Peptides against a protein of PDB entry 9IZ0. Designs and how they scored, part 6

Target 1, 345 residues: chain A of PDB entry 9IZ0
Amino acid sequence: ITCLGSNGHTYKQLVKGGNDDLRQDAVMEQVFEQVNGFLRSYRKTSQRNLSMRTYKVIPLALKTGVIEWVQDTIPLGEYLDSAHKVYHPKEWSLSTCRKLIAEKQMEDLETRLKVYDLVCRHYRPVFRHFFLESYADPVQWFTTQTNYARSTAVASVLGHVLGLGDRHGQNILIDKTSGEVIHIDLGIAFEQGKKLPVPECVPFRLTRDVVDGMGITGVEGVFRRCMEFTLETLRREEDSLLSVLEVLRYDPLFSWLISPLRRMKKQKMQLENFNQPESGNITTDASRDPKIQRNNVSGESEAERAILKVRQKLSSTLSVEASVGELIRIAQDPSYLALMFCGWS

## One batch from the design tools (peptide; aimed at target 1 L196 F341)

Design b1_p9_3 (made by RFdiffusion4)
Pose (drawn by RFdiffusion4):
Structure b1_p9_3 (pose): chain A 304 residues (1-257, 299-345), chain P 9 residues (1-9)
Amino acid sequence: ITCLGSNGHTYKQLVKGGNDDLRQDAVMEQVFEQVNGFLRSYRKTSQRNLSMRTYKVIPLALKTGVIEWVQDTIPLGEYLDSAHKVYHPKEWSLSTCRKLIAEKQMEDLETRLKVYDLVCRHYRPVFRHFFLESYADPVQWFTTQTNYARSTAVASVLGHVLGLGDRHGQNILIDKTSGEVIHIDLGIAFEQGKKLPVPECVPFRLTRDVVDGMGITGVEGVFRRCMEFTLETLRREEDSLLSVLEVLRYDPLFSWLGESEAERAILKVRQKLSSTLSVEASVGELIRIAQDPSYLALMFCGWS
Amino acid sequence: DVVEDYYHL
């Protein structure tokens, strides 16, 4: 529902009748805003103007809340389906991949990796073309590319830290003229998903298409640097963060999918921010564990 | 259902 404005600007409101965890989304957005404040009160984490983008959430009811449909955007999942067909029509469709992996579900490890390798060899990455031929001449394109890289890196590091759940393209919105990413529908948090009926391996969203969209350079450069600066900044301001997560623990609103998984979850958060390992080594291991095909094959259908 | 909701099936 789109309404005008007194200043003359229209605002789009996405109202949901489904039982999306909009209250969890709201508290998560509050944590994200406070993180933006942390990144604001520091030299390195603000010269890059890095921020985990937040979309305003106004949950009137958990089952029937209303959120801000962000200014003109095309969701990642709804995108690069048309781009896949337009850019690579000869290659296989999502239908061949999907249930072919469906045949993979009951197979062993080697079979799963083999079929995944085959399908991934068939479906070349295509998201790399969104930032081309869409935004503007090169300066704006590059600004948008670095904005996407920064925002996705920060969102991914934060999601790994807080154990964010679903990370399909249907839960990612790319801005357009700016390029900052907005993660939507973050209902599953604090390591909720991997432990699904169907298990996962990847800690944060990182497909081949996504790393292809970061530019010619994969996730080694601006992405890694932004991730590591985010990790160090989050560690430096760790006490305030765990304080925020503690106040989340003691209220019965945040979903942690007496004693609760929330305790163990924040212990894992501390471990993820633990200074025992160098931050650079931590970012390196995170990129490796999110990029390796062996982990990517077991994730789920698609996710090329 | 959880699988379906999660994997957008």

Design b1_p9_3_s1 (made by RFdiffusion4, then SolubleMPNN; from b1_p9_3, 3 letters changed)
Fold by OpenDDE base, seed 3:
Structure b1_p9_3_s1 (fold): chain B 345 residues (1-345), chain A 9 residues (1-9)
Amino acid sequence: as target 1 above (345 residues)
Amino acid sequence: DEVERYYGL
């Protein structure tokens, strides 16, 4: 929809209806606004303008709400697919790569690593070109690439700490004006991404294209240091962050568990990306809402387990540098990326 | 430097 604001500006808004609960997105955005408060309070993070980019989510009803249309953005996956065709027209298509990875989903790790390596050799990173083509001025180029590395670092730490799932290239927007990342579809949190049909095995998305956008230094420099400063801030504000999450423990509307319907929807979307569109109108009459009596006792126990995992991720048992180093290592490890739906880009 | 602080080097 398009709304005229009281300021005379026209705002596009996405009305999401039917099957996705926007209350989880709205809650995660509230957590991000609190974290942005913490990032502004500390010199190391405030001097770098470190923030999680947020968008407005207004839940209107069960499975219905309004989402802010973030202007001047593009989905990372949309950019990468288009750019790869331009810069590497002789390499494999995204569909070919997806198909080969999918055909091996049930195979052993060794076989999946071989296919991942093969895909990586035939689908090279291109995300550096976003900054090179979008910004003719060297100062704008450097500023936007720096903003990208910074925002990706914040999102990576927060994504890990909160256990954000479903971090595919369509759920990560790039702001064309600032170079910052905007994470969308936040309804998979607290490690529930591990319960997807293709489990998320990485703490955050740090694929070859995500790294390629950081420029010549890759993960070393701006990205690593901004992760360190973000994690240092979150460790200092642990009690404040946990207090925000404890409020969600008592929210009967917040789901600490991925719904079976959402898992099935993500499974279908993963499978449909493998089949050419045979125009089969499968009208799945989804009119039977099973009254899943959520035993309140199970929800509270899952909330407590989720909060405990957040606390464990904020533990000072390792230095900030060691913790960030291990997160970066795991997020780039081919043994995890080969298990992902799209770990090559 | 102030540059290191600004750029996160």
Scores: peptide ipSAE 0.023, ipTM 0.628, DockQ to the pose 0.016
OpenDDE base, seeds 1, 2, 4, 5: peptide ipSAE 0.018, 0.012, 0.023, 0.017; ipTM 0.603, 0.483, 0.622, 0.594

Design b1_p9_3_s2 (made by RFdiffusion4, then SolubleMPNN; from b1_p9_3, 4 letters changed)
Fold by OpenDDE base, seed 4:
Structure b1_p9_3_s2 (fold): chain B 345 residues (1-345), chain A 9 residues (1-9)
Amino acid sequence: as target 1 above (345 residues)
Amino acid sequence: EEVKRYYHL
């Protein structure tokens, strides 16, 4: 939809319909705005304009809401698929890579590592080209690449701390003007990504293409340092962050668990990405609605566990540098990336 | 990659 604002400007908005509860997205955006407050208050983060890019979410009902249409953005995965065809036209298609990884999804780690390495050799990173194509001016190029690395660092720390799942290339937008990342579809949080049919085993998305966008320094430049400053800020503001999350513990509308419907929808979409439609009508009669008896007693225990995990991730037992170093290591580890649905790009 | 879960109205 397009709405006319009271200022006379037209705003494109996205109406999300279906079975996804936008209240989760709206709450996570509120948490990000609070974190942005902490990042603005701390000298090391404010001097770098570190922020999580946010968007407006207005939940209208359990199944409907309005989302701000983030202008001048492209999904990371849409750019990568397009750019890979341009820069590496002799390499494997994204569909071929997905098929090969999927065919080995039930195999041992050694077999999955072999197929992951094979895919990586036939699907090279291209995300550096986003900045080279979009910015002819060297100052704009450097600024936008720096903004990308900064924004990705903030999103990576927050994604880890809050346990954001479902961080595939379609749920990460790139701002074509600033180079910043915008994380969308926030309805998998507090490590509920580990409950997906393909469990998420990385703390955040730091695939080869995500790193390729950081330029020649990769993770060792702006990205690592901005992760460190972000984590240092969140550790300092631990009590403030936990207090924000405790408010959500008592929100009867907030779900600390992935909904069974969302889990099933994710399972179907993962399976449908394997089947190009050879025409076969399988009418699966979806007419058994299991009465969701919300056991209220399970919700509080899951909220407490989620908050405890956030606290554990903010622990000062390791230095900020050591913690960030380990997160970067794990996020790039082939042994984890080979287990992902799309860990190669 | 999942098709954007966005219905454009």
Scores: peptide ipSAE 0.007, ipTM 0.480, DockQ to the pose 0.096
OpenDDE base, seeds 1, 2, 3, 5: peptide ipSAE 0.005, 0.006, 0.006, 0.000; ipTM 0.496, 0.485, 0.515, 0.303

Design b1_p9_3_s3 (made by RFdiffusion4, then SolubleMPNN; from b1_p9_3, 4 letters changed)
Fold by OpenDDE base, seed 2:
Structure b1_p9_3_s3 (fold): chain B 345 residues (1-345), chain A 9 residues (1-9)
Amino acid sequence: as target 1 above (345 residues)
Amino acid sequence: ELVKKYYHL
């Protein structure tokens, strides 16, 4: 839809209807706004303008709402598929790569690693080209690549701490003006991605293309340092962050659990959307979720476990540098990445 | 020395 604002400007908005609960997205955006307050309070983060990019979400009902249309953006996955065809036209298609990984999904780790490594040799990263082709001015190129590395670092720390899942290339937008990342579809949080039919075993998305966009320094430049400053800020504001999350414990509308049906449907929709060439308008019929009588006792215990897990991730037992080093290691480890869903590559 | 960088003891 297009709405006229009280300021006389027209705003494009997305009306989302179906099986997604937009209340979780709205709540996560509120958490990000609070975290952005913390990032502005400390010199190390404020001097670098570190923030999680946010968008407006207005839930209208249990399964309907209005989302801000983020202008001048492209999904990371859409750019990467197009760019790979242009820059590496002799390499394997994304469909071929996904098929080979999917055919081995039930095999042992050694077999899956061999196929993942084979795919990696025939599908090289291209995301560096986004910055090289979009910004002819060297100062704009450097600024936008720096903004990308900064925003990806903030999103990676927050994604780990809050246990954000479903971080596939269509749920990450790139701002064409600033180079910043915008994370969308926040409907999998608090490690519920580990409960998907193919479990998410990485702390955040740090694939070869995500690293390629950081330029020649990769993770060892702006990205690592901005992760460290972000985690240092979140550890200092632990009590403030936990207090914000405790409010969600008492929100009767918040769901700490993904329904088994929603888990299966998200993964099936991912498989179906990857096997069809672009033809607009999937009106998916609303399969009636059975009224799960929420045993209130089970929801409170899951909220408490989620908050305890956030506290554990903010623990000062390891230095900030060690914690960030281990997160970066795990997020790039082929032994975890080869076990991921075939659409993560 | 390396261990002191990884653990705040």
Scores: peptide ipSAE 0.007, ipTM 0.422, DockQ to the pose 0.015
OpenDDE base, seeds 1, 3, 4, 5: peptide ipSAE 0.000, 0.000, 0.000, 0.000; ipTM 0.324, 0.342, 0.407, 0.320; seed 1 fails the geometry check

Design b1_p9_3_s4 (made by RFdiffusion4, then SolubleMPNN; from b1_p9_3, 3 letters changed)
Fold by OpenDDE base, seed 5:
Structure b1_p9_3_s4 (fold): chain B 345 residues (1-345), chain A 9 residues (1-9)
Amino acid sequence: as target 1 above (345 residues)
Amino acid sequence: DEVDRYYHL
């Protein structure tokens, strides 16, 4: 829909209905706005304009709401699929790569590593071309690539601390004007990604294409330094961040657990995307709601465990540099990446 | 749909 604001501007908005609870997205966006307050108050982060890009979410009911349409964006996965066909037309298709990884999903780590390394040799990174295609001016190219590395660093630290999951290429938008990343579909948080049919075992998305977009310095330039400044700010504001999360502990609208319905939907998508050629409206017959008695006692104990994990991730036991170094290492480790869902690469 | 472009297939 398009709305005329009281300021005379027109706003494109997305009306979403049916299957997803927009209240989780709205709450996570409120947490990001509070964190953006901390990043603006701290000199090291403010001097670099470090922020998590946010979008407006207005939940209207349990399964209905209005979302801001983020203008001038493209999903990372949409760009990468198109760019791989152009720059590497002799390499394997994304469908071939996904099939090979999925055929080995139930095998041992050694077998999964061999297939991951085989796929990596036949499917090379291309995301550097986004900046080369979009920005003919060298100053604009350098500025947008720097903004990409900065925004990815903030999102990586926040994604780790808050335990954001489901960070595949369709849930990450790229702003074509600024080069910044926008994270969408925030309904997998507080390490609930570990409860998916294929458990998430990396702290954030740092795939070969995510690194290729950082340019010649990769992770060792702007990205690492901006992760360090972001983590330093979050450790300084630990009590303020934990106080925001404690308010959510008592919010009856917030779910600290992955919904059984969302878990089942992802399990079906992980199984059905292997067996159908292009064509068919999925009419999901939604007519059996089991009345899950929400035992309130189980929700409070999960919220407390989630807040304790956030506190543990903000611990000063390791230096900021050592903590960031270990996070970057794990996020790029083939032994973890080979265990991810076939749509992660 | 334009909805499927931002949120999953």
Scores: peptide ipSAE 0.009, ipTM 0.569, DockQ to the pose 0.101
OpenDDE base, seeds 1, 2, 3, 4: peptide ipSAE 0.007, 0.009, 0.014, 0.007; ipTM 0.554, 0.574, 0.560, 0.552; seeds 1, 3 fail the geometry check

Design b1_p9_4 (made by RFdiffusion4)
Pose (drawn by RFdiffusion4):
Structure b1_p9_4 (pose): chain A 304 residues (1-257, 299-345), chain P 9 residues (1-9)
Amino acid sequence: ITCLGSNGHTYKQLVKGGNDDLRQDAVMEQVFEQVNGFLRSYRKTSQRNLSMRTYKVIPLALKTGVIEWVQDTIPLGEYLDSAHKVYHPKEWSLSTCRKLIAEKQMEDLETRLKVYDLVCRHYRPVFRHFFLESYADPVQWFTTQTNYARSTAVASVLGHVLGLGDRHGQNILIDKTSGEVIHIDLGIAFEQGKKLPVPECVPFRLTRDVVDGMGITGVEGVFRRCMEFTLETLRREEDSLLSVLEVLRYDPLFSWLGESEAERAILKVRQKLSSTLSVEASVGELIRIAQDPSYLALMFCGWS
Amino acid sequence: HFFSASHLS
């Protein structure tokens, strides 16, 4: 539902009747805003202008809340389906990949990796072409690319820290003229998903297409640097963060999918921010564990 | 075959 504005600008409101965890989304957005404040009160984490982008959430009811449909965007999942066909029509469709993996579900590890390798060899990455031929001449394109890389890196590090759940393209919105990513529908949090009926391996969203969209350079450069600066900044302001997560723990609103998984979840948050391992080594291991095909094969259908 | 509700959403 799109309404005008007194200043003359239209605002789009996405109202949902489905039982999306909009209250959890709201509290998560509050945490994200406070993180933006942390990144604001520091030298390195603000020269890059890095921020985990937040979309305003106004949940009137958990089942029937209303959120801000962000200014003109194309969701990642709804995108690069058309781009896949237009750019690579010869290669296989999502239908061949999907249920072919469906045949993979009951198979062993080697079979799962083999079929995944085959399908991934068939379907070359295509998201790299969104930032080309869409935004503007090269300066704006590069600004948009670095904005996407920064925002996705920060969102990914934060999701790994807070154990964010679903990370399909249907839950990622790319801005357009700016390039900052907006994660949507973050209902599953504090390590909720891996432990699904169907298990997962990847801690944060990192497909081949996503790393292809970061530019010619994969996730080694601006992405890694932004991730490691985010990790160090989050560690430096760790006490305030755990304070925020504690307040979240003691209220019966945040979903942690007497004693609760929330305690163990924040302990894992502390471990993830623990200074025992160098931050650079932590970012390196995170990139490896998110990028390796062996982990990616077991994730789920698609996710090329 | 089985799919989880999260994957179906």

Design b1_p9_4_s1 (made by RFdiffusion4, then SolubleMPNN; from b1_p9_4, 7 letters changed)
Fold by OpenDDE base, seed 1:
Structure b1_p9_4_s1 (fold): chain B 345 residues (1-345), chain A 9 residues (1-9)
Amino acid sequence: as target 1 above (345 residues)
Amino acid sequence: VVLSPAQLE
């Protein structure tokens, strides 16, 4: 929809209806605004203009709302698919790579690592070209690539601390003007991504293309340092962050658990991305309804457990440098990326 | 699920 603002400006907005609870997105955006307050108050983060990019979410009713249309953006996955066809026209298609990874999804780690390595050799990184194509001026190129590395660092720390899931290339926008990342579809938080049909095992998305966008230094430089400064800020403001999350504990509209319906929808979307229409009547015998043990884990006990995990991730037991070093290592580890739905790009 | 601009036409 297009709305005329009281200021006379026209705003494009996305009306979303259906199975996605926009209240989860609205709550996560409120948490990001509070964190942006902490980042502005701390010298090391403020001097670098570190922030999580936010967007407006207005919940209207149960499962309906209005989302701000983020102008001048492209989904990371859309850019990567298009750019890969241009720069590597002799390499495998994204559909071929997806098929090969899925055919081995039930196999052992060794078999999955071999297929992941094979896919990686036939699907090379291209995301550096985003900055080279979009910014002909060397100063603009350097500035936007720096903004990308900075915003990705903030989003990576926040994504880890808040346990953000579903961080595929369609849920990460790139701002074409600033080079900053914008994370969308925030309704999988507090490690609920581990409950997906393909469990998420990385702390944040740090795939080969995400690293290629950082330029020649990769993770070593702006990205690592900005992760360190962001984590140092969040550790300093731990009590303030936990107090914000405690307000959500008492929000009757906030769901600390992934809904069975959202889990099933994601399962179907994972399966439908494999069904090109070969007209084969596969009678899926739907008879094995796995008895979803409705463990009546009180929503309060899951909220408490989520807050305890946030506190544990902010622990000063390890240095900031050691903690960031381990997060970067795990996020890039082929043994984890090979287990993901799309860990190669 | 982000609808691409092409799914909004």
Scores: peptide ipSAE 0.006, ipTM 0.414, DockQ to the pose 0.060
OpenDDE base, seeds 2, 3, 4, 5: peptide ipSAE 0.005, 0.000, 0.000, 0.000; ipTM 0.425, 0.411, 0.415, 0.412; seed 4 fails the geometry check

Design b1_p9_4_s2 (made by RFdiffusion4, then SolubleMPNN; from b1_p9_4, 7 letters changed)
Fold by OpenDDE base, seed 5:
Structure b1_p9_4_s2 (fold): chain B 345 residues (1-345), chain A 9 residues (1-9)
Amino acid sequence: as target 1 above (345 residues)
Amino acid sequence: VLLSEAELR
């Protein structure tokens, strides 16, 4: 829909109806705005204009809401699929790579590593070309690549701390004007990604293309330093962040658990990616409630466990540098990446 | 998954 604002400007908005609880997205966006307050208050982060890019979400009902349309964006996965065909036309298709990883999903780690390495040799990163194509001026090129590395660093730390899952290339937008990343579809948080049919075992998305977009320094430049400053800010504001999350503990509308419907939809998408992509409108008839024994783990006990895990991730037991170093190592480790869903790489 | 620009026309 297009709305005329009281300021005389027209705003494009997405009306979403369905099984997705937009209240989780709205709540996570509110948490990001509070974190952006902390990043603006701390000298090391404010001097670098570090922020999580946000978008407006207005939930209208349990299954309906309005989302701000972020103008001048492209999904990371859409750019990468198009760019790979241009720059590496003799390499394997994304569909071939996904099929080979999926066929070995039930095999041992050694077999999965061999297939992951084989796929990596036949599907090389291309995301550096986004900046080279989009920005002819060297100052704009350097500025936008720097903004990308900064925004990715903030999103990586915050995504790890809040346990944000489902960070595939269609849930990460690139702003074509600033080079900043915008994370969308925030309905898998507080490590609920580990409850997916293929568990998420990396702290955030740091795939070869995500690193290639950082330029020649990769993770060892702006990215690592901005992760360190972001984590230092979140550790300093631990009590403030935990207080924001405690308000959500008492929100009767917030779900600390992955919806069984979302889990089943992700399971179906993981299984249907073994068969051809028919663009079928899956009207899932939501009327057959499987009697999943609600083991009486009160939503309160899951909120308490989630908050405890956030506190543990903010622990000062390791230095900021050591903690960031370990997160970067794990996020790039082939032994973890080879265990991810075939659509992750 | 947000709908592509093509599905919003």
Scores: peptide ipSAE 0.009, ipTM 0.439, DockQ to the pose 0.054
OpenDDE base, seeds 1, 2, 3, 4: peptide ipSAE 0.009, 0.008, 0.007, 0.009; ipTM 0.441, 0.432, 0.439, 0.432

Design b1_p9_4_s3 (made by RFdiffusion4, then SolubleMPNN; from b1_p9_4, 7 letters changed)
Fold by OpenDDE base, seed 4:
Structure b1_p9_4_s3 (fold): chain B 345 residues (1-345), chain A 9 residues (1-9)
Amino acid sequence: as target 1 above (345 residues)
Amino acid sequence: VILSPALLK
């Protein structure tokens, strides 16, 4: 929809209806605004303008809301698919890569690694071209690439700490003006991504294309340092962050668990991303409601468990540098990326 | 900080 603002400007907005509870997105955006407060208060983060990019979410009903249409953005996955066809027209298609990974989904880790490495050799990174194509001015190019690395670092730390799931290339927008990342569809948080049919095994998305966008220094430049400063800020503000999350513990409308309906929807979308539409009427008789045992784990017990995991991720047992080093290592580890539905790009 | 719209009522 397009709305006329009280200021006389027209604003494009996305109306979402369906099984996605936008209240979770709205709550996560408010958590990000609080974290942005912490990042502004700390010298090391404020001097670098470190922030999580946010967007406005207005829940209208249990299953309906209005989302701000972020102008001048593109989904990372949409750019990568298009750019890969331009820069590597002789390499494998995204559909071929997805098919090969899917065919080995039930195989052992060694077999999955071999197929992942094969896919990686036939699907090279291209995301560096986003900055080279979009910004002819060297200062603008450097600024936007720096903003990308900074925003990706903040989003990576926050994504890990809050356990943000479903971080595929369609749920990460790139701002074409600033180079900053915008994370969308925040309905999978607090490690509920590990409960998906294809579990998330990485702390955040740090695939080869995500790294290629950081330029020549890769992760060892602005990205690592901005992760360190972000994690240092979150450790300092641990009690403040936990107090923000404790408010959500008492919110009867906040779901600490991925709903069975969301799991099934994400399962279908994962399967549809692997299957080309052969027009086979698979009448999936949706009538077998799997008796998902309502583990009557009180929503309170799952909230407590989620908050405990956040606290554990903020632990000062390891230095900031060691913690960030381990997160970067795990996020780039082929043994984890080979388990993902799209770990190669 | 009141994060829940339910707590703004």
Scores: peptide ipSAE 0.010, ipTM 0.514, DockQ to the pose 0.023
OpenDDE base, seeds 1, 2, 3, 5: peptide ipSAE 0.007, 0.008, 0.006, 0.007; ipTM 0.455, 0.470, 0.444, 0.475

Design b1_p9_4_s4 (made by RFdiffusion4, then SolubleMPNN; from b1_p9_4, 7 letters changed)
Fold by OpenDDE base, seed 4:
Structure b1_p9_4_s4 (fold): chain B 345 residues (1-345), chain A 9 residues (1-9)
Amino acid sequence: as target 1 above (345 residues)
Amino acid sequence: VVYSPAELK
């Protein structure tokens, strides 16, 4: 829809209807706005304009809402698929890579590492070209690449701390004007991504293409330093952040657990991304609602566990540098990336 | 879910 603002400007809005509870997105955006407050208050982060990019979410009902249309954006995965065809036309298609990874999904780690390495050799990074193509001016190129590395660093720390899942290339937008990342579809949080059919085993998305966009320094430049400053800020504001999350503990509308329906929907989407559209009308009669015993695992006990995990991730037991170093290591580790749905790009 | 221009079809 297009809305006329009180300022006389027209704004495109996405009306989303369906099984996705936009209240989860709205709550996570509120948490990001609070974190952006902390990042503005701390000298090391404010001097770099570090922020999590946010978008407005207005939940209208349990399954319907309005989402701000983020103008001048492209999904990372859409850009990468397009750019890979241009820059590496002799390499494998994304569908071929997905198929090979899927065929080995049930195999041992050694076999999965071999197929991941094979895929990586036939699907090279291209995301550096986003900046080279989009910005002919060297100052604009440098600025946007810097903004990308900064925003990715903030999103990586915050995504790890909050246990943000479903961080595939279609849930990460790139702002074509600023180079900043915008994370969307925030309804898998607090490590509920580990409960997906393909468990998320990385702290955040730091695939080869995500790194390639950082330029020649990769993770060792702006990205690492901005992760350190972000984590240092979040550790300082631990009590403030935990207080924000405690408010959500008592929100009866907030789900600390991935709903069975959302899990099934994500499972179906994962399977559909592996299968070519063979027009097989598998009328899976979804009418057999399995009597999912509502194990009344009190939403309170899961909230408490989630908050405890956030606190553990903010622990000062390791230095900021050591903690960031370990996060970067794990996020780039082939032994984890080979287990992911799309760890190669 | 992509909140891209393409899903508004």
Scores: peptide ipSAE 0.010, ipTM 0.489, DockQ to the pose 0.060
OpenDDE base, seeds 1, 2, 3, 5: peptide ipSAE 0.007, 0.006, 0.010, 0.007; ipTM 0.461, 0.448, 0.460, 0.456

